# Ledger of designs, part 166: peptides against a protein of PDB entry 5JXT

Target 1, 319 residues: chain A of PDB entry 5JXT
Amino acid sequence: SLLPKKEINVYIGMSEMQVKWYQKILEKDIDAVNGAGGKRESKTRLLNIVMQLRKCCNHPYLFEGAEPGPPYTTDEHLIYNAGKMVVLDKLLKRIQKQGSRVLIFSQMSRLLDILEDYCVFRGYKYCRIDGSTAHEDRIAAIDEYNKPGSDKFIFLLTTRAGGLGINLTTADIVILYDSDWNPQADLQAMDRAHRIGQTKQVVVYRFVTDNAIEEKVLERAAQKLRLDQLVIQQGRAQVAAKAAANKDELLSMIQHGAEKVFQTKGAFGTMAEKGSQLDDDDIDAILQAGETRTKELNARYEKLGIDDLQKFTSESAYE

## One batch from the design tools (peptide; made by RFdiffusion4, then SolubleMPNN)

Design b2_p22_1_s2 (from b2_p22_1, 12 letters changed)
Fold by OpenDDE base, seed 1:
Structure b2_p22_1_s2 (fold): chain B 319 residues (1-319), chain A 22 residues (1-22)
Amino acid sequence: as target 1 above (319 residues)
Amino acid sequence: MTEAEYLEERRKAREERRRKQL
């Protein structure tokens, strides 16, 4: 029988470079961030801020002029300039030593480009599929990854491209490098490894930048998932899934952690204390803290009914 | 090498690696 998947949110502090870029993004649109635009502020502008903040949470090299140079080189800076990369780098070493194989999902094909460069830099053999990958090349990549004795350790996928019914049960670890606004897209990604033919315990690591917009993306996704589950269970197909975030919700999400980011000199959390020098005990502590916070997050939404979930606004960043 | 040139070199290198892996 298929074992239940273990899902752990991995809460990761921003690197110093991420903090600086996060501050710059907020400062560039400070009037919108402070709500000074009011009803005149376009939803499009707020969505653009959200997208820039999510890019920052993923990797600062998603921005022009962020890569250190000249000279431009692929080196350890690719890792230490992004909190998620620092944790990923340690976690992948552990996963490989355990004889596991890993799917890495992202919403951003440009992040997969950084992850390819990282794989090459670390000597990890990988496959890649995104939305631009031809059907034949997708089949070839899947077959190459799934073949008996495959030396491909990592499969890099965009969440949506990986969601297309493919079998990747030869992997037992799933890393969601970022979260989809639609929790069903992430579930469909997990189900590439967590399906008939899996022989191992599937473990899902969801990377979440701590004290940043990604916590609110996660909360909104968890709320939506619970609502979708209750609607299915109660046969209330007429309960429209919570509409796309309104302006006030987007503003609240942008404001989440912004004050602490502005006050921060350097990195956040374990990234401030250890930076790139995270050891195995630091990783275990991050995973244990993540497991606790994951249980707490799930427990908040499990108690809510449909009416509560429809009315439930994410607590303001100022409460 | 400019940033744009470096990014283009990395892009070409990724494409070449993908072609060799298929």
Scores: peptide ipSAE 0.518, ipTM 0.933, DockQ to the pose 0.683
Fold by OpenDDE base, seed 4:
Structure b2_p22_1_s2 (fold): chain B 319 residues (1-319), chain A 22 residues (1-22)
Amino acid sequence: as target 1 above (319 residues)
Amino acid sequence: MTEAEYLEERRKAREERRRKQL
């Protein structure tokens, strides 16, 4: 029988460069961030801020003028300038050493471009699929990854492209480098490895930038997933509530951690203490803390009924 | 530089590195 998947949220501090760019994004639209736009503030403007903050949480080189150059080089700076890359780099060494194979999912094809450069720099053999990959090339990449004795360690996928019913049971580790607004898209992605034909314990690592917008994206996704599960169980199909965040929810999400980000000089958390010099004990500590916080997050929503889950969307706007 | 120009220069730099590793 297929073993249950183990899911761990990995909470990661921003690098110094990410903090600087996160501050710059907030400062550029400070009136909107402070709610000074009132009823006239467009939902589109808030959505744009959320998207820029999520880009920053992924990698600062998603912005023009963040990457050193021209000429653009691939070196250790590609890793140490993003907290997620520092953790990824250490985690992949461990995953490889244990004889596992890994799927890495992102919402952003441009992040996969950075991850390709990283794979080449570290000498990791990889496959790639995104939204622009032709159907024939998708089949070829899947077959190359799944072939007996494949030397391909990493599969890079956009979450939506990887969700398309494919079998990747030759991988046992899934990294969600970022999260979809729809938790079902992430489930569909991880279920490419967690399917009939899997012989190993599937472990899912969900990267979450700590003290940033991504914590609120995760909380909202967890709430929605629990609501969807309860609605299905209770047969209340009509309660499939407004999947789109309102303006006040978006504003609250943008404001989350913003004060601490403005007060921060340098990097956040373990990134401030160790930077790129994380050891195996630091990774174990991050994973253990992540496992604890994951259990606490799930336990908050598992105790809530449908009516409570519907109310909880309103109270998080005033704290 | 535009975002499109930046992406194109980054793409070229990636391709040049790939050619040097083959």
Scores: peptide ipSAE 0.452, ipTM 0.901, DockQ to the pose 0.072
Fold by OpenDDE base, seed 5:
Structure b2_p22_1_s2 (fold): chain B 319 residues (1-319), chain A 22 residues (1-22)
Amino acid sequence: as target 1 above (319 residues)
Amino acid sequence: MTEAEYLEERRKAREERRRKQL
């Protein structure tokens, strides 16, 4: 029997560099962030801000001029300059010691480039598939990963490229490095490991930058997923959740945590105390806190009806 | 070396590693 997957949101603070870049992104468009742009502010401008903030939450080296150099190097700075990389680095070490194998999903192929450099730096054997990977190379990568006795520990995938019906049941851990706006894309990614032929407990770690836009991306995805479930259960086929965030939703998402980010000097949240010095106990604490917050998040949306779930109000998720 | 040049060198190195693994 296939065991139910365990899903844990892993809430991660920004590094000092991420805070600086997050501030810089907000400051560049401060009138937009404050809602002062009025009726003239385009949805496209807000979407661009959202995309830059999400890049920052993933890794600051997604921006030109963020990587230290010249000379440019692959070293510990690749890890400590991104909160998600600090947690990933510790978590992968644990996963490997457990004799597990891991799928890492991202929305961003350029983040997979960073993760590929990281894998090489740590000596992790890996496979990679993204949207540019040729069909033959994709088959070869899957076969190389799935072969009996494969030395490939990590599979790096873009969420969309990984969603294409492939079987990766030779992995038992899934890391969603970022979230899709469509929760079904993430579910499809999880289902690469959580499928017939899986013999282990699948565990899904969803990385979420704490006190940042990614919390609102997660909340919106959870809301949509619950709405989709209720619509199916109630036979109300026409309650298509408006797939695209409106202007006010995007603005609210951009504003979430912005004040705290502006007030922060140095690292944020889980990165403020320990940074790159996270130990196994710190990881356990992060995972335990994440499990609690995951249960709370799910419980909030489980209480909501269809009519409440159609309204993206931060307030309705806290009642 | 510019960031663009470095990114291109890293890209080439990744491609070479991929070709050696295939």
Scores: peptide ipSAE 0.377, ipTM 0.881, DockQ to the pose 0.620
Fold by OpenDDE base, seed 2:
Structure b2_p22_1_s2 (fold): chain B 319 residues (1-319), chain A 22 residues (1-22)
Amino acid sequence: as target 1 above (319 residues)
Amino acid sequence: MTEAEYLEERRKAREERRRKQL
C-alpha cells in the first residue's frame, strides 16, 4: 500500500543580501506599501511588488546587477547569498547519503537556471523540465531519470510542467522551493512522486522564507485548501474560494514582516547566527521547528468552518 | 566580462549540457 506523504514546512531566514534587496523593493514603492496610494494604487502594482518580494525570497540573483563581480564566477556566494540555498545545500547532502532521490519544484524557470548552475557547481547529476521544454525532450528527461540504475540524483521542474500527469515515483523526496498561489498545483506536483508505484515514504519539504511575504502566501494557500476540502465534503459547490487576492489582502501580505525587515541589520534567524556554516544538528533543529509550526498551522485551519474561512482575512488570523 | 556576457556564457553552457544529456 502507498504510505501517506509527510509534509513539513521549512521556515528559513533571509540572508543579509536578501534583506538588503527586500528593503530596496519595499523602499522603491514605499507609498504603495504604506497604503498611501489610496484609490490610485492599482492591483497590478501590488501584484508586481508581491512578485518582486517572492523573487527576493527565492534568490537575489533573480535581479539584474545582484551577482557579485567582476570577475563573475560560480562559487559559494551562489549558496550563502540565499537562505533557501544554504538549507538546500545541507539537505541535499543528507538526502544523497540516505540513498534518496529528489524532485525540486519552483514557479520560476529562472530559479531553475540558478539551481542548474548550483547542481553543476556541486557535481550533482540532474534532469530538468520547464514550460519551454519540447515534448520529446520532456519524455527523454523523464525516461533518463526513471531508468533502472539512473545516476540522476535531482529532477528540476517548474510546478506547472511537473503537474502534467508524469510519473516520477523513482524519487521519494519532494522539495517545493516556492509555493503556488493555488495549493492544488503543489499537490499535483507532489503526486508525481506520491502515487501508485512508489515503494518508499514520500517526504515533502516546503521552503518558506520566515518573516516575509511567503508566510502569507502559505497561510492563504492553507486556508484555500481547507475551504476546498470542506466544500467537497459538504457538497456546497457554490462556495468558490476567491480565486485571486483582493487589493487589501495583497497590501496586508506586502506589509507582513516589512517593519522587522527595515529594522534588521544583516541576516535573519539561523542565517544571522550560523550563515552558511549550518551543521547536521542545525538542520535537524530547523526541520523539527518546521514540523511543529506545520502542525500548528494545520490545526488552526482545521478548527474553522466554511463561514469562518470565507470571512478570514489575513488580519483576523492574529486576533 | 560584463554581467550580460557572463549570464550569456552560463546560458550557452546550460544549453550545451542539455544537448549532451539527450
Scores: peptide ipSAE 0.529, ipTM 0.935, DockQ to the pose 0.689

Design b2_p22_1_s3 (from b2_p22_1, 15 letters changed)
Fold by OpenDDE base, seed 1:
Structure b2_p22_1_s3 (fold): chain B 319 residues (1-319), chain A 22 residues (1-22)
Amino acid sequence: as target 1 above (319 residues)
Amino acid sequence: MTEAEYRAERRRRLEERRRAQL
C-alpha cells in the first residue's frame, strides 16, 4: 500500500537582500499598501505588488539590477542572498546523503533558471521541465530521470507542467519552492511522486517565507482546499469557491508582515542568526517548528464550516 | 555584458547542457 505523504511547511526567514528588496517593493507602492487608493486602487495594481513580493520571497535575482556584477558570476551569493536557497542547499545535502531523490517545483520558470545555475554550481545532476519544454524533450527528461540507476538527483519542474499526469515515483522527496494559488496544482505536483509505484515514504517540504505574503498565500490555499473538500462532501457544487481574491484580501495579504519588514535591519529569524552557516541542528529546528506550525494551520481549517471558509479570515495584518 | 545579456547567455548555456544530458 502507498504510505501517506508527510507534508511539512518549512518557514524560512528572508535574507538581508530579500528584506531590502521587499521594503523597496512596498515603498514603491506605499499608497496602495496603506490602502490610500481606496476604491480607485485597481485590483491589477495590487496583483502586481503581490507578484513582486512573491518574486522577492523566491529570489531577489528575479529583479533587474539585483544580481551582483559586473562581473556576473555564479557563486555562494546565489545561495546566501535568498533564505529559501540557504535552506535548500542544506536540505539537499541531507536528502542526497539519505539516498533520496527530489522533485523541486516552482511557479516561476525564471526561478528554475536560478535553480539550474545552483545545481551546476553544486555539481548536482538534474532534469528540467517547464511549460516551454517540447513534448519529446519532456518524455526524454522523464525517462532519463526514471531510468534504473539514474544519476539524476534533482528534477526541476514548473508546478503546472509537472502536474500533467507524469510518473516520477523514482523520487521520494518533493520540494514546493513556492505555492500555487490553487492548492490542487500543488497536490497534483506531489502526486507525481506520491503515486502507484512509489516504494518509499514521500515527504513534501513546502517552502514558505516567514513574516511575508507567502504565509497568506499558504493560508488562502489551505482555506480553499478545505472549502473544496467540504463542497464535494456536502454536494454543494453551487458554492463556487471565489477563485480570485478581492481587493481587500489582496491588500491584507500585502500588509501581512510589512511593518516587521520595515523595522528589520538585516535578515529575518534563523537567517539573521546563522545566515549561510546553518548547521544540521538549525535545519532540524526549522523542520520541527515547521511540522508544528503545519499541524496548527491544518487544525485551524479543519474546524471551520463552509460559511466560515467563505469569509477571508481577516486576522489583522497588524497582529 | 549587461545583466540581460548575462541572463540570456545563462539560459542558452543551461539549454545546451540539458540537450547534452538527454
Scores: peptide ipSAE 0.417, ipTM 0.910, DockQ to the pose 0.634
Fold by OpenDDE base, seed 2:
Structure b2_p22_1_s3 (fold): chain B 319 residues (1-319), chain A 22 residues (1-22)
Amino acid sequence: as target 1 above (319 residues)
Amino acid sequence: MTEAEYRAERRRRLEERRRAQL
């Protein structure tokens, strides 16, 4: 029988470089961040800010002028300049030692380009599929990854390309490097490894930048998923979860952690204490804290009814 | 090499490696 998947949110502090770029993004649109734009502030502008903040949470090298150079080189700076890369680098070493194989999902094809450079730099053998991958190349990459005795350790996928019904049950670890606004897209990605033909316990690690926009993306996705589940269970088809965040929700999400980011000099949390020098005990502590916070997050939304979940704005979460 | 040229060369190199692995 297929074992139930284990899902763990991995809460990760920003690097010093991410904090600087996150501050710069907020400062550039400070009037919009403070809500001073009033009726003139477009939903499109707020969506653009959210997308820049999500890019920063993924990797600062997604911005022009962030990558150190000239000369431009792939080196340890690719890792220590992004909190998620520091954790990923340690976690992949553990996963490999366990004889596991890993799917890494992102919303951002340009992040997969950074992850390919990382794989090359660390000597990890990998496959890649994104939304631009030709159908034939997609089949070839899947077959190369799934073949008996495949030496491909990592599969890099965009969440959307990974959602397209493929079988990757030869992997037992899933890393969601970022989250979709639609929790169903992430579930569809997990179901590439967690399906009929899987012989191992599937473990899903969801990376979440702590004290940043990604916590609010996660909370909103968890709320939506719970609402979708309750609607299905109660047969109340008319309770369409609001498909898109409103303006005030987007503003609240942008403001989340902004004050602490402005006050912070250097990195956040474990990234401030240890930087790139995380050991196996530090990773165990991060995973254990993540497992606890994941249970707390789920328990929060499990207690809410349909009417509560519909009224629940990100503001009422802390009352 | 500009940052844009380096990013273009990165993509080219990665695409060539992917093609050579198929």
Scores: peptide ipSAE 0.381, ipTM 0.891, DockQ to the pose 0.657
Fold by OpenDDE base, seed 3:
Structure b2_p22_1_s3 (fold): chain B 319 residues (1-319), chain A 22 residues (1-22)
Amino acid sequence: as target 1 above (319 residues)
Amino acid sequence: MTEAEYRAERRRRLEERRRAQL
């Protein structure tokens, strides 16, 4: 029988470089961040801020002029300048030692380019699929990854490209490097490994930048998922979850953690204490804290009815 | 080398590696 998947949100502090770039993004549009534009603020401007903040949470090298140089190099700076890369680098070493194989999903093809540079730098053998990958090349990459005795450790996928009905049950670990605005896209991605033919316990690690926009993206995704489940159970097909956030929701998401980011000198949390020098105990502590916060998040939304879930509740469970 | 040139060279190297792995 297929074992139930284990899902863990992995809450990760920003690196010093991410904090600096996150501050710079907020400062550039400070009037919009403070809500000073009121009803006149464009939804497009707020969506652009959200997109830049999400890029920052993924990797600062997604911005022009962020990558250190000249000389430009692929080196340890690719890892230590992004909190998610520091955790990923330690986690992948553990996963490999366990004889596991891993799917890594992102919304951003340009982040997959950074992850390919990382795989090359660490000597990890990998496959890649994104939205631009030709159908024939997709089949070839899937077959190369799934073949008996495949030496490919990592599969890099965009979430939408990986959601297209493919079987990747030869992997037992799934890393969601970022989250989709539609929780069903992430479910479809993890169900590529968690399917008939899987012989191992599937574990899903969802990376979430702590004290940042991504916590609110995650909360909104959890809210929508619970709403969708309740609508199906109650036969109320007419409750279309509003797909798009309103202006006030977007503003609240942008403001989340912004004050603490402005006050921060250096990195956040374990990234401030250890930086790239995380050990196995630091990873275990991050995973344990993440498992606790995941249970708390789920328990919050399990208690809510349809009418409550239709309202954006900005109240963090941590205030 | 500019940042733009380095990013272009990175993409080229990644594409060449992908082709060599298929």
Scores: peptide ipSAE 0.387, ipTM 0.895, DockQ to the pose 0.667
Fold by OpenDDE base, seed 4:
Structure b2_p22_1_s3 (fold): chain B 319 residues (1-319), chain A 22 residues (1-22)
Amino acid sequence: as target 1 above (319 residues)
Amino acid sequence: MTEAEYRAERRRRLEERRRAQL
């Protein structure tokens, strides 16, 4: 029988560069961030801020003028300028040493471009699929990854492209580098490794930038997933309809951690203490803390009924 | 080379490497 997947949220501090860019994004639209736009503030403007903050949480080089150069080079700066890359770099060494193989999912094809440069820089053999990959090239990449004795360690996928019914049971580790707004898309992605034919314990690492927009994206996704599960179990199909965040929810999400980000000089959390010099004990501490916070997050939503889950969307707007 | 040109060249080089690995 297939073993249950182990899911761990990995809470990661921003690098110094990410903090600077996160501040810059908030400052550029400070009136909207402070709610000063009132009823005239467009939902589109708030969605744009959310998308820029999520890019920052992924990698600062997603912005123009962030990558150091000219000359532009692939070097250690690609890693230390993003907290997720620092953790990824250490985690991949451990995964490889264990004789595991890994799927890395992102919402952002431009982040996969950065991850390809990283794979080349570290000498990791990889495959890639995104939304622009031709159907034939997708088949070829899957077959190359899944072949007996494949030397391909990493598969890079966009979450939606990887969700398309493919079998990747030759990998046992899944990294969700970012999260979809639809938790079902992430489930569909991880279920490419967690399927019939898997012989190992599947472990899913979900990267979450701590004290940032991504915590609220995660909480909202967890709430939605629990609501969807309860609606299916209770046969109440009519409740599922309002999946789109309102303006006040988006504003609350943008404001989350913003004050601490403005007060921060340098990096956040473990990234401030050790930066790129994380050791194996630091990774174990991050994973243990992540496992605890994951259990606490799940336990908050598992105790809630449908009516409570519907109310909880409103109260998080006033704290 | 502008940053945009470098990113465009990066993508081309990565696509060529992916094609050579299949």
Scores: peptide ipSAE 0.432, ipTM 0.915, DockQ to the pose 0.636

